# Designs tried in a protein design run: peptides against a protein of PDB entry 5K2M. Part 107

Target 1, 273 residues: chain A of PDB entry 5K2M
Amino acid sequence: MRIGITYTVLRREEMAIKERAGEFGEVVMLHEDDLLFPGNYDLDVVIIRNVSHFKALYTARLFESEGIPTVNSSRLIFEAGDKLFATLRLAGKVPVPEWKAALSEGGALRVPDSLGYPLVSKPVFGSWGRLLAKVNDRDSLEAVLEHRKWMKNPLYGIHYFQEFVEKPGRDIRSYVIGGEFVGAIYRYSNHWITNTARGGKAEPCSDPEVEELSVKAWEAFGEGALAIDIFESEKGLLVNEVNPNMEFKNAARVTGADMAGKLVEYAVEVAKT

## One batch from the design tools (peptide; made by RFdiffusion4, then SolubleMPNN)

Design b2_p18_6_s4 (from b2_p18_6, 7 letters changed)
Fold by OpenDDE base, seed 4:
Structure b2_p18_6_s4 (fold): chain B 273 residues (1-273), chain A 18 residues (1-18)
Amino acid sequence: as target 1 above (273 residues)
Amino acid sequence: SLEEEDLKIALEEEKREE
């Protein structure tokens, strides 16, 4: 078994994955600078750990074009890594925050007629809570929309909104790999964006409802390794988003779950299919 | 760029002691 691992930065996660992968076969570390296509890669599977969503997506697709399966697949990265596309999958299977999408400024200005205020403006792509905006009123909405016009990436012109969910000072990050629930944590933050809280406290989450919901959320996609963000709301648990390029160092540390091992095991399984 | 920012964040997170 030859396992490739693509990466941008050799983080704790990549180190753990490398270590675990070494137990299953030969490991080939592939920095982004090493990637050139078409190529003659002798690999049975590639674990995608590129930092950039788009680089991860294209890397996965490029390996797949060479007949090499990837974890995650380009399909999953595409579907799960876009917040709107992910919502489309999730909404049919699990409770999600109320949402609206608009394709123009004029359409976006009508979103509050349905969702009300406050609402959250989200880019459809991006990590670590980048460019999330709590929109409390019309003036703020207009400002966000105006700023979007000046952004270079055309995807910023896709207007995705959610209702603002009041959380109990924390959210839940769960992990499902190959359909198996691996673990979950609470992430504490005083800020409404929990993911941007550098240095936030993480605690184990042992909740059967979280486990069940996480698996159902994963089933909306039906493959791969996903981190799942869940809100504790007045309406119950809501699946906010999923991440097909998950960070898990904190979760692994806090829960003791072998997330890297589970990821590698799944990759090996994928290689054999 | 988006990529540069992602890289920056990733590097910063890696340096953070937990």
Scores: peptide ipSAE 0.281, ipTM 0.853, DockQ to the pose 0.686; fails the geometry check
Fold by OpenDDE base, seed 3:
Structure b2_p18_6_s4 (fold): chain B 273 residues (1-273), chain A 18 residues (1-18)
Amino acid sequence: as target 1 above (273 residues)
Amino acid sequence: SLEEEDLKIALEEEKREE
């Protein structure tokens, strides 16, 4: 068994994945700068750990073009890594925050007629809460839309909105790999945008409802390794988003779950199919 | 660029021991 691992930065996650992969076969570390295609790679599977969503997506597709399966697949990265496409998958299987999508400024201005205020404006791509805006009124909505007109990337012209969900000062991040629930944590924050990268405390989450909901959310995609972000709302648990390029160092530390091992085991399974 | 910013954030996060 020959296992490739693509990476941009050698993080704790990549080190753990490398270590676990070594127990199953030969490990080939592939820095992003080393990737050239076509490359005639001799690998049975590639674990994709590129930091950039787009770099990860294209890397996965390029290996697939050479007949090498990837974890995650380019299909999963594409569908899960786009907030709108992810919502389309999730909405048919699990509760999600109320949402609207508009393809023009005129359409976007009518979103409050359905969602009301406050609402959240999100880009369809991006990480770590980038360009999230809480929109409290018409003036704020107009300002956000005006700024979007001047952004260079055409994807900023895709207007995705959610209802603002009041959270109890925390959210939940769960992990499902190959359809198996691996673990979950609470992420605490005093800001409405919760992210562990901003210094939030993590605690283990042991809730059967979270486990069940997480597996159902994964089943909406049906493959791969996903981190799942869940809100605790007045109307119950809501699946906010999924991440096909998961960070898990804090979750592994807090829960004691062998997330790296589970990821490698799944990759080995994929290689054998 | 988006990629450069993502890289910066990833590097900063790796420096955190928590």
Scores: peptide ipSAE 0.280, ipTM 0.854, DockQ to the pose 0.769; fails the geometry check
Fold by OpenDDE base, seed 2:
Structure b2_p18_6_s4 (fold): chain B 273 residues (1-273), chain A 18 residues (1-18)
Amino acid sequence: as target 1 above (273 residues)
Amino acid sequence: SLEEEDLKIALEEEKREE
């Protein structure tokens, strides 16, 4: 078994994955600078750990074009890594925050007629809560829309909105790999944007409802390894988003779950399929 | 760029836990 691992930065996660992968076969670390296609890669599977969503997506697709399966697959990265596309998958299977998508400024200006204020404006791509905006009124909405016009990436012209969900100073991040629930954590923050990458505290989450919901959310996609972000709302648990390129160092530390091992085990399974 | 910022954040987060 030859296992490739693509990466941008050798983080704790990549080190853990490398270590665990070594127990199953030969490990080939592939920095982004090492990637050139088409190529003759002698690999049975590649674990995708590129930091950039787009680089991860294209890397996965390029390996697949060489007949090498990836974890995650390019399909999963594409569908799960886009907040709107992920919502489309999730909405049919699990409770999600109320949302609207508009394809023009004129359409976006009508969103409050349906969702009211406050709203959350989200880009369809991005990490660590980048460019999330709490929109409290018409003036704020107009400002967000105006600024979006000057953003260079055309994807910023896709206007994705959610209801503002009042959270109890935390959210939940769960992990499902190959359909198996691996673990979950609470992420605490005094800010309405909860993210451990912004200095939030993490604690173990042991809730059967979270486990069940997480598996259902994963089933909306039906493959791969996903981190799942869940809100505790007045309406119950809501699946906010999923991440096909998960960070798990905090979750692994807090829960003691062998997330890296589970990921590698799944990759080995994929390689044998 | 988006990618540069993502890389920066990833590097900074790694440093904070060391």
Scores: peptide ipSAE 0.252, ipTM 0.841, DockQ to the pose 0.793
Fold by OpenDDE base, seed 5:
Structure b2_p18_6_s4 (fold): chain B 273 residues (1-273), chain A 18 residues (1-18)
Amino acid sequence: as target 1 above (273 residues)
Amino acid sequence: SLEEEDLKIALEEEKREE
């Protein structure tokens, strides 16, 4: 078994994955600078750990074009890594925050007619709460839309909105790999954007409802390794988003779950199919 | 760029846990 690992930065996650992969076979570390296509890669599977969503997506597709399966697949990265596409998958299977999508400024201005205020404006791509805006009124909505006109990436012209969900000072991040629930954590923050990367405390989450919901959310995609962000709302649990390029260092530490091992085991299974 | 910012954040997160 030859396992490739693509990466941008050798983080604790990549180190853990490398270590665990070594137990199953030969590990080939592939920094982004090492990747040229088409290439003669002798690999049975590639674990994709590129930091950039787009680089991860294209890397996965390039390996797949050479007949080498990837974890995650380019399909999963594409669908799960886009907030709107992910919502489309999730909405048919699990509760999600109320959402609207608009393809024009004129359409976006009508979103409050259905969602009301406050609402959240989200880019369809991006990590760590980047460019999230809590929109409390019409003036704020107009400002967000105006600023987006000057953003260079055409994807900023895709207007994705959610209802603002009042959270109890925390959210939930769960992990599902190959359809198996691996673990979950609470992320505490005094800010409406909860992210452990921004100084939030993490605690173990042991809730059967979270486990069940997480598996259902994963089933909406049907493959791969996903981190799942869940809100605790007055309406119950809501699946906010999923991440096909998951960080799990804090979650692994807090829960004791062998997330790196589970990821490698899944990759080995994929290689054998 | 988006990629540069993502890289920066990733690097900063690694530094905070040392």
Scores: peptide ipSAE 0.273, ipTM 0.849, DockQ to the pose 0.787; fails the geometry check

Design b2_p18_7_s1 (from b2_p18_7, 8 letters changed)
Fold by OpenDDE base, seed 5:
Order: C-alpha cells, then structure tokens, then sequence
Structure b2_p18_7_s1 (fold): chain B 273 residues (1-273), chain A 18 residues (1-18)
C-alpha cells in the first residue's frame, strides 16, 4: 500500500500521521510545492493535511479525478468546511445553535427580528474564530455589514448568523473518525471565542452524551474524519461546527487517544473499498 | 523555517513555541 500525505506545514499531526502510516505501507509525503496535476501518482489513498480549506478541497478533488481516494473526500471537505453547508447537514440530525442565513444586506438587517441580540456573525469559511463578531445591537450589525461590503472575497457576502450561546467558560471538541468516537476535550477560555489555538487549557471530556451527540453529528455527513465543536448551553448540548481539517495534537496529548492511528486505519480502509 | 501562520487573534496570545 502507498499512502500519500499532502501538507502545507509539517505539524505534530502530520508527523504522527506519517509515523503511523509507515506501519501500513510506503508513505509518500507531498508538500504543496510537489503537487502538479494532472499527474501519474502511484498512490492507493491520500490523507489531506493542507492547512487552507480551499487548497485541501482542490487537492482532494484533483486526486479523486485520477481515481485516488482521499481522506477526507472533496465532498466532505466541501460540506463540512463551509459553516452554512455544515449547519444544513447538522440541523436535521442534532441540536444546533439557532441560525439564520441572508444573501443580502437587506436580508441580514432582518436577522435580529428572529434571532434577537446578541447574535454572532460568522463567515462561512475560515478557522480559529477569524472574523467572528459578537453583534450586540443594530449599530454593530450595520458596522459588520458595512465592513463586509469592502471585503474582496464574494463569500463574505454570504451572511451567516447564530444566536449567541452563553458558555461556561469552555467548549467541547470531539473527534469522530470513520463513525467511531475517538475522544473529546474541554477547551477552556475566558473569551467568548473558545479555541485551543488561541491558548487555554485542554482537559479530557468523558461524557456519554457528548459521545452519542458526536457520532450523530458525524452521521449527518456519513464519512471521513471530523473534529466536532460542541457548546454546553442552557438548552443542553449544541453542535456549533465541524472541521474536516482537524487539528488534534492537544486532544491526543490530553486524552492519550491514538487519533493519528485511527485516521491512518480509516485511510487504509478507504483504500481497500 | 516553519512559518507558523500568525493566528489572527483579536488579543495577544503567547503561542508556546513547542
């Protein structure tokens, strides 16, 4: 078996994936600079670890066009990596924060009529809470919308909003790979944007409700490896978002879960189908 | 040089050089 690993930066995750993949066959590390298509890649599967959502998406689709399966698939990266498309999948299966989408400023200005204030403005793409805005009032909403008009990417014209969820100074990140729950962590932050990449403590989360909800959230997509962000709210657990380009170094360290191994095992299964 | 992409955080975060 020949396992490709595409990457932008060799992180702890990519090193762990490389090491574990070596137990199953030959490992071919493919930096973004090594990729040219169409190509004659002799690979049974490719693990997609590009940092950019769009680079990951296009890389996956390019390998798939050559008959090489990818983990994650271009379909999963597309649907899970867009917050709105992910919400559309999730909302039919699991509790999610109340949300609205608008395709114009005039539509967006009516969102508070249904969600109230405070609300959260999100771009449909992006990581680490980039361009998240807590919108407390009309003036703040108008300011966010005004700024969006001057952003060059047309996707910033897709207005996605959620209710503001009061969290207990933490959120949950769980991991589901091939439909198996692998582990979960609490991410502590004094800021309303909880993210371990922004600092904070990570602690193991052992909650059967989190496990069940995480699997159900994965089943909304039905394939691949996902990190799942869950909020603890007054309404119970809410699935906020999923990430098809998961970082797991902190979760693996804290839980002791073999996330890299599970990802490789799943990729090997995909290669055999 | 691994360019650690500066995480656009709205507040100073010390990313530990691990």
Amino acid sequence: as target 1 above (273 residues)
Amino acid sequence: MIKVAELPVPFPVTIPEE
Scores: peptide ipSAE 0.005, ipTM 0.426, DockQ to the pose 0.075
Fold by OpenDDE base, seed 2:
Structure b2_p18_7_s1 (fold): chain B 273 residues (1-273), chain A 18 residues (1-18)
Amino acid sequence: as target 1 above (273 residues)
Amino acid sequence: MIKVAELPVPFPVTIPEE
């Protein structure tokens, strides 16, 4: 078994994945600078750990073009890593925050007619709450739309909105790998964006409803390793988003769950299929 | 069978550096 691991930065996650992968065979660490395609890669599977969504997506697709399976697949990275496309998958299977998509400023200006205020404006791509805006009123909406118009990436012209979900000063991040629930954490923050990457604290989450919902959310995609962001709302649990490039150092530390091992085990199973 | 995403984008997109 030869296991590739692609990465941008050697994080705690990549170190743990490397260590666990070594138990199953030869490990080939592949920094982004090492990747040229078409190439001659003698690998049975590649674990995709590129930080950039698009780099991860293209890396996965490039290895797949060489006949090498990836964890996650380019399909999963594409569908899960786009907030709108992820919502389209999720909305058919699990409760999600109310959402609207608009393809023009004129469309976006009508979103409050359906969802009211406050809203959350999200770019369809990006991590760590980048360019998330709480839109409390019309003036804020107009400002967000105006700013988006001047952004160079055309994907910023895709206007994705959610209802603002009032959360109990935390959210939940769960992890499902190969359809198995691996663990979950509460992420605490006084900010409306509850992300541990922004200095939030993590605590174990042991809730059967979270486990069930997390598995159902994973089933909306039907493959790979996902982190699932769940909100506790007045309406119950809502699946906000999924992440096909999951960070898990905090979850692994807090829960004691072997996230890296489970990821490697899944990659090894993918390699055998 | 590995599901390969067909990602037809009709135009080049800028990839932000992360």
Scores: peptide ipSAE 0.006, ipTM 0.391, DockQ to the pose 0.064
Fold by OpenDDE base, seed 4:
Structure b2_p18_7_s1 (fold): chain B 273 residues (1-273), chain A 18 residues (1-18)
Amino acid sequence: as target 1 above (273 residues)
Amino acid sequence: MIKVAELPVPFPVTIPEE
């Protein structure tokens, strides 16, 4: 078994994946600078750990084009890593925050007619709450839309909005790998964006409803390794988003779950199919 | 400053070096 691991930055997650992968076979660490295609890669599977969603997506697709399976697959990265496409999958299976998508400024300006204020403006791509905006009023909406016009990436012209969900000073991040629930954490923050990468405290979450909902959310995609962001709302649990390029350092530390091992085990299974 | 690719990082994400 030869296991590739693609990466941008050697984080604790990549170190843990490397260590666990070494128990199953030969490990080939592949920095982004080492990647040239077409190539002659002698690998049975590649674990995709590129930080950029787009780099991860294209890296996965490039290996797949050479007959090398990836974890996650380019399909999963594409569908789960885009917030709108992820919402389209999730909304058919699990409760999600109310959402609207608009393809123009004129469309976006009508979103409050359906969702009211406050809204959350999201780019369809991005991590760590990047370019999330709480839109409290018309002036804020116009400002967000104006800024989007001047952004060079055309994907910023895809206007994705959610209702603003009042959270109890925390959210939930769960992990499902190969359809198995691996663990969950509460992420505490005094800010409406609860992401631990912004200094939030993590605590274990042991809730059977979270486990069940997390598995159902994974089943909306039906493959791979996903981190699932869940909100506790007055309406109950809502699946906000999924991440096919998960950070798990804090979750592994807090829960004691072998997330790196589970990811490697799944990659080894994928290599055998 | 983690050079996260061509996407503008709006704020320095301090990855806590634990």
Scores: peptide ipSAE 0.006, ipTM 0.405, DockQ to the pose 0.149
Fold by OpenDDE base, seed 3:
Structure b2_p18_7_s1 (fold): chain B 273 residues (1-273), chain A 18 residues (1-18)
Amino acid sequence: as target 1 above (273 residues)
Amino acid sequence: MIKVAELPVPFPVTIPEE
């Protein structure tokens, strides 16, 4: 078996995936600079670890066009990596924060009539809480909308909003690979954006309700490896988003779960189908 | 030469220290 691993930067995750993949077969590391298509790739499966959502999406689709399966698939990356498309999948299976999408400023200005204030403005793409805005009033909404008009990427004209969820100074990140729950962590932050990439503490989360909800959230997509972001709210647990290009170094360290091994095992299964 | 410049660097959101 020949396992490709595409990457932008060799992180702790990519090193762990490489090491574990070496136990199952020959490992071919492919930096973004090595990727030209069409190509003659002798690979049974490719693990997609490109940092950019769009680079990951196109890389997956390009390998699939050569008849090589990918983990994650281009379909999963597309649907899970877009916050609105992910919400559409999740909302049919699990509790999610109340949301609205608007395709114009005139539509966006009516969102508070349904969600009230405060609300959260999100871009449909991006990571680490980039361009998240807590919108407390109409003046703040008008300012966010005005700024979006001048952004060059047309995807910034897709206005996605959620209710503001008051969180207990933390959120939950769980990991589901091939339908198996692998582990979960609490991510602590004094800011309403609780991402550990910003210096937050991580602790193990051992909650059967989180495990059940995480598996159900994965079943909304039905394939691949996902990190799942869950909020603790007064309404109970809410699935906020999923990530088809998960960082897991903190979760693996804190839980002791072999997330890299589970990802490789799943990729080997995909290669055999 | 890994162009570090194209990495979506998370904008350092200054978390206000409470």
Scores: peptide ipSAE 0.000, ipTM 0.398, DockQ to the pose 0.106

Design b2_p18_7_s2 (from b2_p18_7, 5 letters changed)
Fold by OpenDDE base, seed 1:
Structure b2_p18_7_s2 (fold): chain B 273 residues (1-273), chain A 18 residues (1-18)
Amino acid sequence: as target 1 above (273 residues)
Amino acid sequence: MIKVSELPVPFPVEIPAD
């Protein structure tokens, strides 16, 4: 078994994946600077750990074009890494925050007629709460839309909105790998954006409802390794988003779960199929 | 309650310009 690991930065996650992969076979570390295609890669599977969503997507697709399976697959990265496409998958299987998509400014201005205020404006791509806006009124909506008009990426013209979900000062991040629930944490924040990237506290989450919902959310995609963001709401648990390029160092530390090992085990299974 | 270390500043996602 020859296991490739692509990466941008050697983080704690990549170090842990490398270490565990060494127990299953020969490990080939592939920095982004090492990746040229077409290539002659002697690999049975590649674990994709590129930080950029798009670099991860293209890297996965390039290896797949050479007959080498990837974890995650380019399909999963594409569908799970886009908030709108992820919502389309999730909404068929699990409760999600109420959402609307609009393809024009004129369409976006009508979103409050359906969802009311406050709204959350999200770009369809991006991480760590970048360009998230809580939209409380018409003036704020107009401002967000005006700013989007001047952004140089056509994807900013895809307007994705959610209802604003009141959360109990925290959210949940769970991890499902190969259909197996691996663990979950609470992420605490005094800000409406509970992303741990902005600082905060993490605690273990041991809730059977979270476990069941997390597995169902994973089943909406049916493959790979996903981090799943869940809200506690007055309506119950809501699956907000998924991440096909998960960070897990904090979750692994807090829960004691062997997330790196589970990821490698899954990659080895994928290599055998 | 464990302090979550700051995630690295997001690398700029290289996206095609219009």
Scores: peptide ipSAE 0.010, ipTM 0.397, DockQ to the pose 0.067
Fold by OpenDDE base, seed 2:
Structure b2_p18_7_s2 (fold): chain B 273 residues (1-273), chain A 18 residues (1-18)
Amino acid sequence: as target 1 above (273 residues)
Amino acid sequence: MIKVSELPVPFPVEIPAD
């Protein structure tokens, strides 16, 4: 078996994936600079680890066009990596924060009529809480909308909002690979954005409700490897978002779960189908 | 296995910086 691993930066995750993949066959590390298409890639499967959502998406789609399956698939990356499209999948299966989407400023200005304040403005793409805004009032909403007009990427014209969920100074990140729950962590932060990439601490989360909800959230997509962000709210657990290009170094360290191994095992299964 | 032909076609967008 020949396992490709695409990457932008060799992170701890990519090193762990490489190491575990070596147990199953030949490993071919593919930096973004190595990727030209159409190409002649002799690979049974490719694990997609490009940092950029869109680079990951296109890389996956390009390998698929060569008849090489990817983990994750371009479909999954597309649907899970877009916050709105992910919400559309999730909302049919699991509890999610209340949300609205608007396609114009005039529509966006009416969002508070249904959701009230405070709101969270989200771009449909982006990582690590980039361009998330807590919108407490009308003035803040107008400011966010004004700034969006001047952003070059047309996707910033897609106005996605959630209710602001009061969290107990933490959120949950769980991991589901091939439909199997692999593990979960609490991410602690005094900031309303509880991302460990922003200096938060991680602790193990062992909650059967989290496990069940995480699997159901994965089933909304029905394939691949996902990190799932869950909020603890007054309404119970809410699935906020999913990540088809998961970071797991902190979770693996804290839980001891073999996330890299599980990812590779799933990729090997995909290669055999 | 989803057919490649069934994959969504995203609109051309600027790729965010890594």
Scores: peptide ipSAE 0.008, ipTM 0.425, DockQ to the pose 0.061
Fold by OpenDDE base, seed 4:
Structure b2_p18_7_s2 (fold): chain B 273 residues (1-273), chain A 18 residues (1-18)
Amino acid sequence: as target 1 above (273 residues)
Amino acid sequence: MIKVSELPVPFPVEIPAD
């Protein structure tokens, strides 16, 4: 068994994955600078840990083109890593926050007619709450839309909006790998954006409803390793987003769950299929 | 009023093959 691990930065997660992978076979660490295609890589599976969504997506697809399976697959990265595409998968399977998509400024300006204010503007790609905006009024909406016109990436012209969900000062991050629930945490923040990367605290979440909902959310995609963001709302639990390129150091630390081991075990299973 | 989130997706999201 030869296990590749692609990475941008050797984080705690990548170190843990490397360590656990060493128990199953030979580990080949592949920094982004090492990735040339076609490359005739001698690997049974590749664990994708590139920080960039697009780097991860293309890396996965490139290995797949050489007949090497990846965790996550390029399909999963594509569908889960785009907030709109993820919403399309999730919406038919689990409760999600109310959402609208618009493909023009004129369309976007009509979103409040259905969602009201406040609403949340999201780019379809990006992590750590980057470019999330709470839009409280028309002036704020116009400002967000104006700024988007001047952004160079055409994907910023895809306008994804969500209802503003009032949260109890926290959200839930769960982890499902290969269809198995691995663990969950509460992420506490005084800010409407709950993210541990922004200084939020994490505590264990042991809730059977969270576990069941997390598995159902994973089943909307049907493969891979996903972090799942869940809101506690007046409407009950809502699946906000999923992440196919998860950070888990805080969750592993807080829960004691061997997330790196579970990821490697799944990768080994994928390699044998 | 039917919510957009309740509308069926008419086709799967796919990555083009080589």
Scores: peptide ipSAE 0.005, ipTM 0.354, DockQ to the pose 0.020
Fold by OpenDDE base, seed 3:
Structure b2_p18_7_s2 (fold): chain B 273 residues (1-273), chain A 18 residues (1-18)
Amino acid sequence: as target 1 above (273 residues)
Amino acid sequence: MIKVSELPVPFPVEIPAD
C-alpha cells in the first residue's frame, strides 16, 4: 500500500495523518510545489490536505484523472465545499437554517420578504467566517450588495442568505468518516460567529441526537470525511454547513478520538475498492 | 474548557482567476 498525502502546510493534523498512514504502508508526502500534471504517480490512494478549497478540488480531480482515488473525492470537495451546493444536499435529509439564493441585486433585495430581518449574507466559498455579514435592515442589505458589485470574483455575484440563528454562545462541530460518527465538540464564542479559529474554547459534546443528525448529514453526500457544523436553535438542531477539508486537532485533543487513524483507515478502504 | 489555539488564518482564498 502506497499512500500519498498532499499538503500546503504541515499542521498537527497532517503530522498525525502521516504517522498513522505509516502503520498501513509506505507514505509519500507531496507538497503543493511537488504537484505537476500529467504525472507518473505510483500511489494506491491520496489523502487531500491542501488548505485552499480550490487547490484541494483540482488536486483531487487531477489524481483521479491518473486513475488514483482520493480522500476526499473531487466530487465531494466540490459539493460540500460550496455552501449553496452543500445546502442543496443537506436540505433533502436534515433540518437546515432557512435560506435563499439570488442571482442578481434585484433578486437579493426581495430576500427579506421571505426570510425577514435579521438575516446573514454568506459567500458560497471561504472559511473562518470571512465575508459573513449580519444584515439587520434594508440599508445594511443595500451596502452589502453594493460592496459585492465591486468584487472581481464572479462567485461574489451569487447571493446566498440564511436566517439569523440565535445560538447559546456556542455551536457544535462533529466529525463523520466513512459513515461512522467519530466525535463532536462544543465551540464557545462571545461573537455570533463561533468559529474557533478566532480564539474560542472547546468541550466534548456527548449527545445522541447530535450523533444521529451528523450521520444523516453525512448520508446526504454518501462518501468521505466531513466536519459538520450544527447550531442549537429554538427550532432544535440545524445543520449549518459541512467541511470536506476538516481541521480536527482541537476535537481530537478534547474528545480523545483517533480522527487521523479513522481517516487513514477509510483511505485504505477506498484504495481496495 | 480547553482553549482552542488560534488557527493561523493562513489561507488566502484563492480567488479563481477569471
Scores: peptide ipSAE 0.012, ipTM 0.397, DockQ to the pose 0.068; fails the geometry check

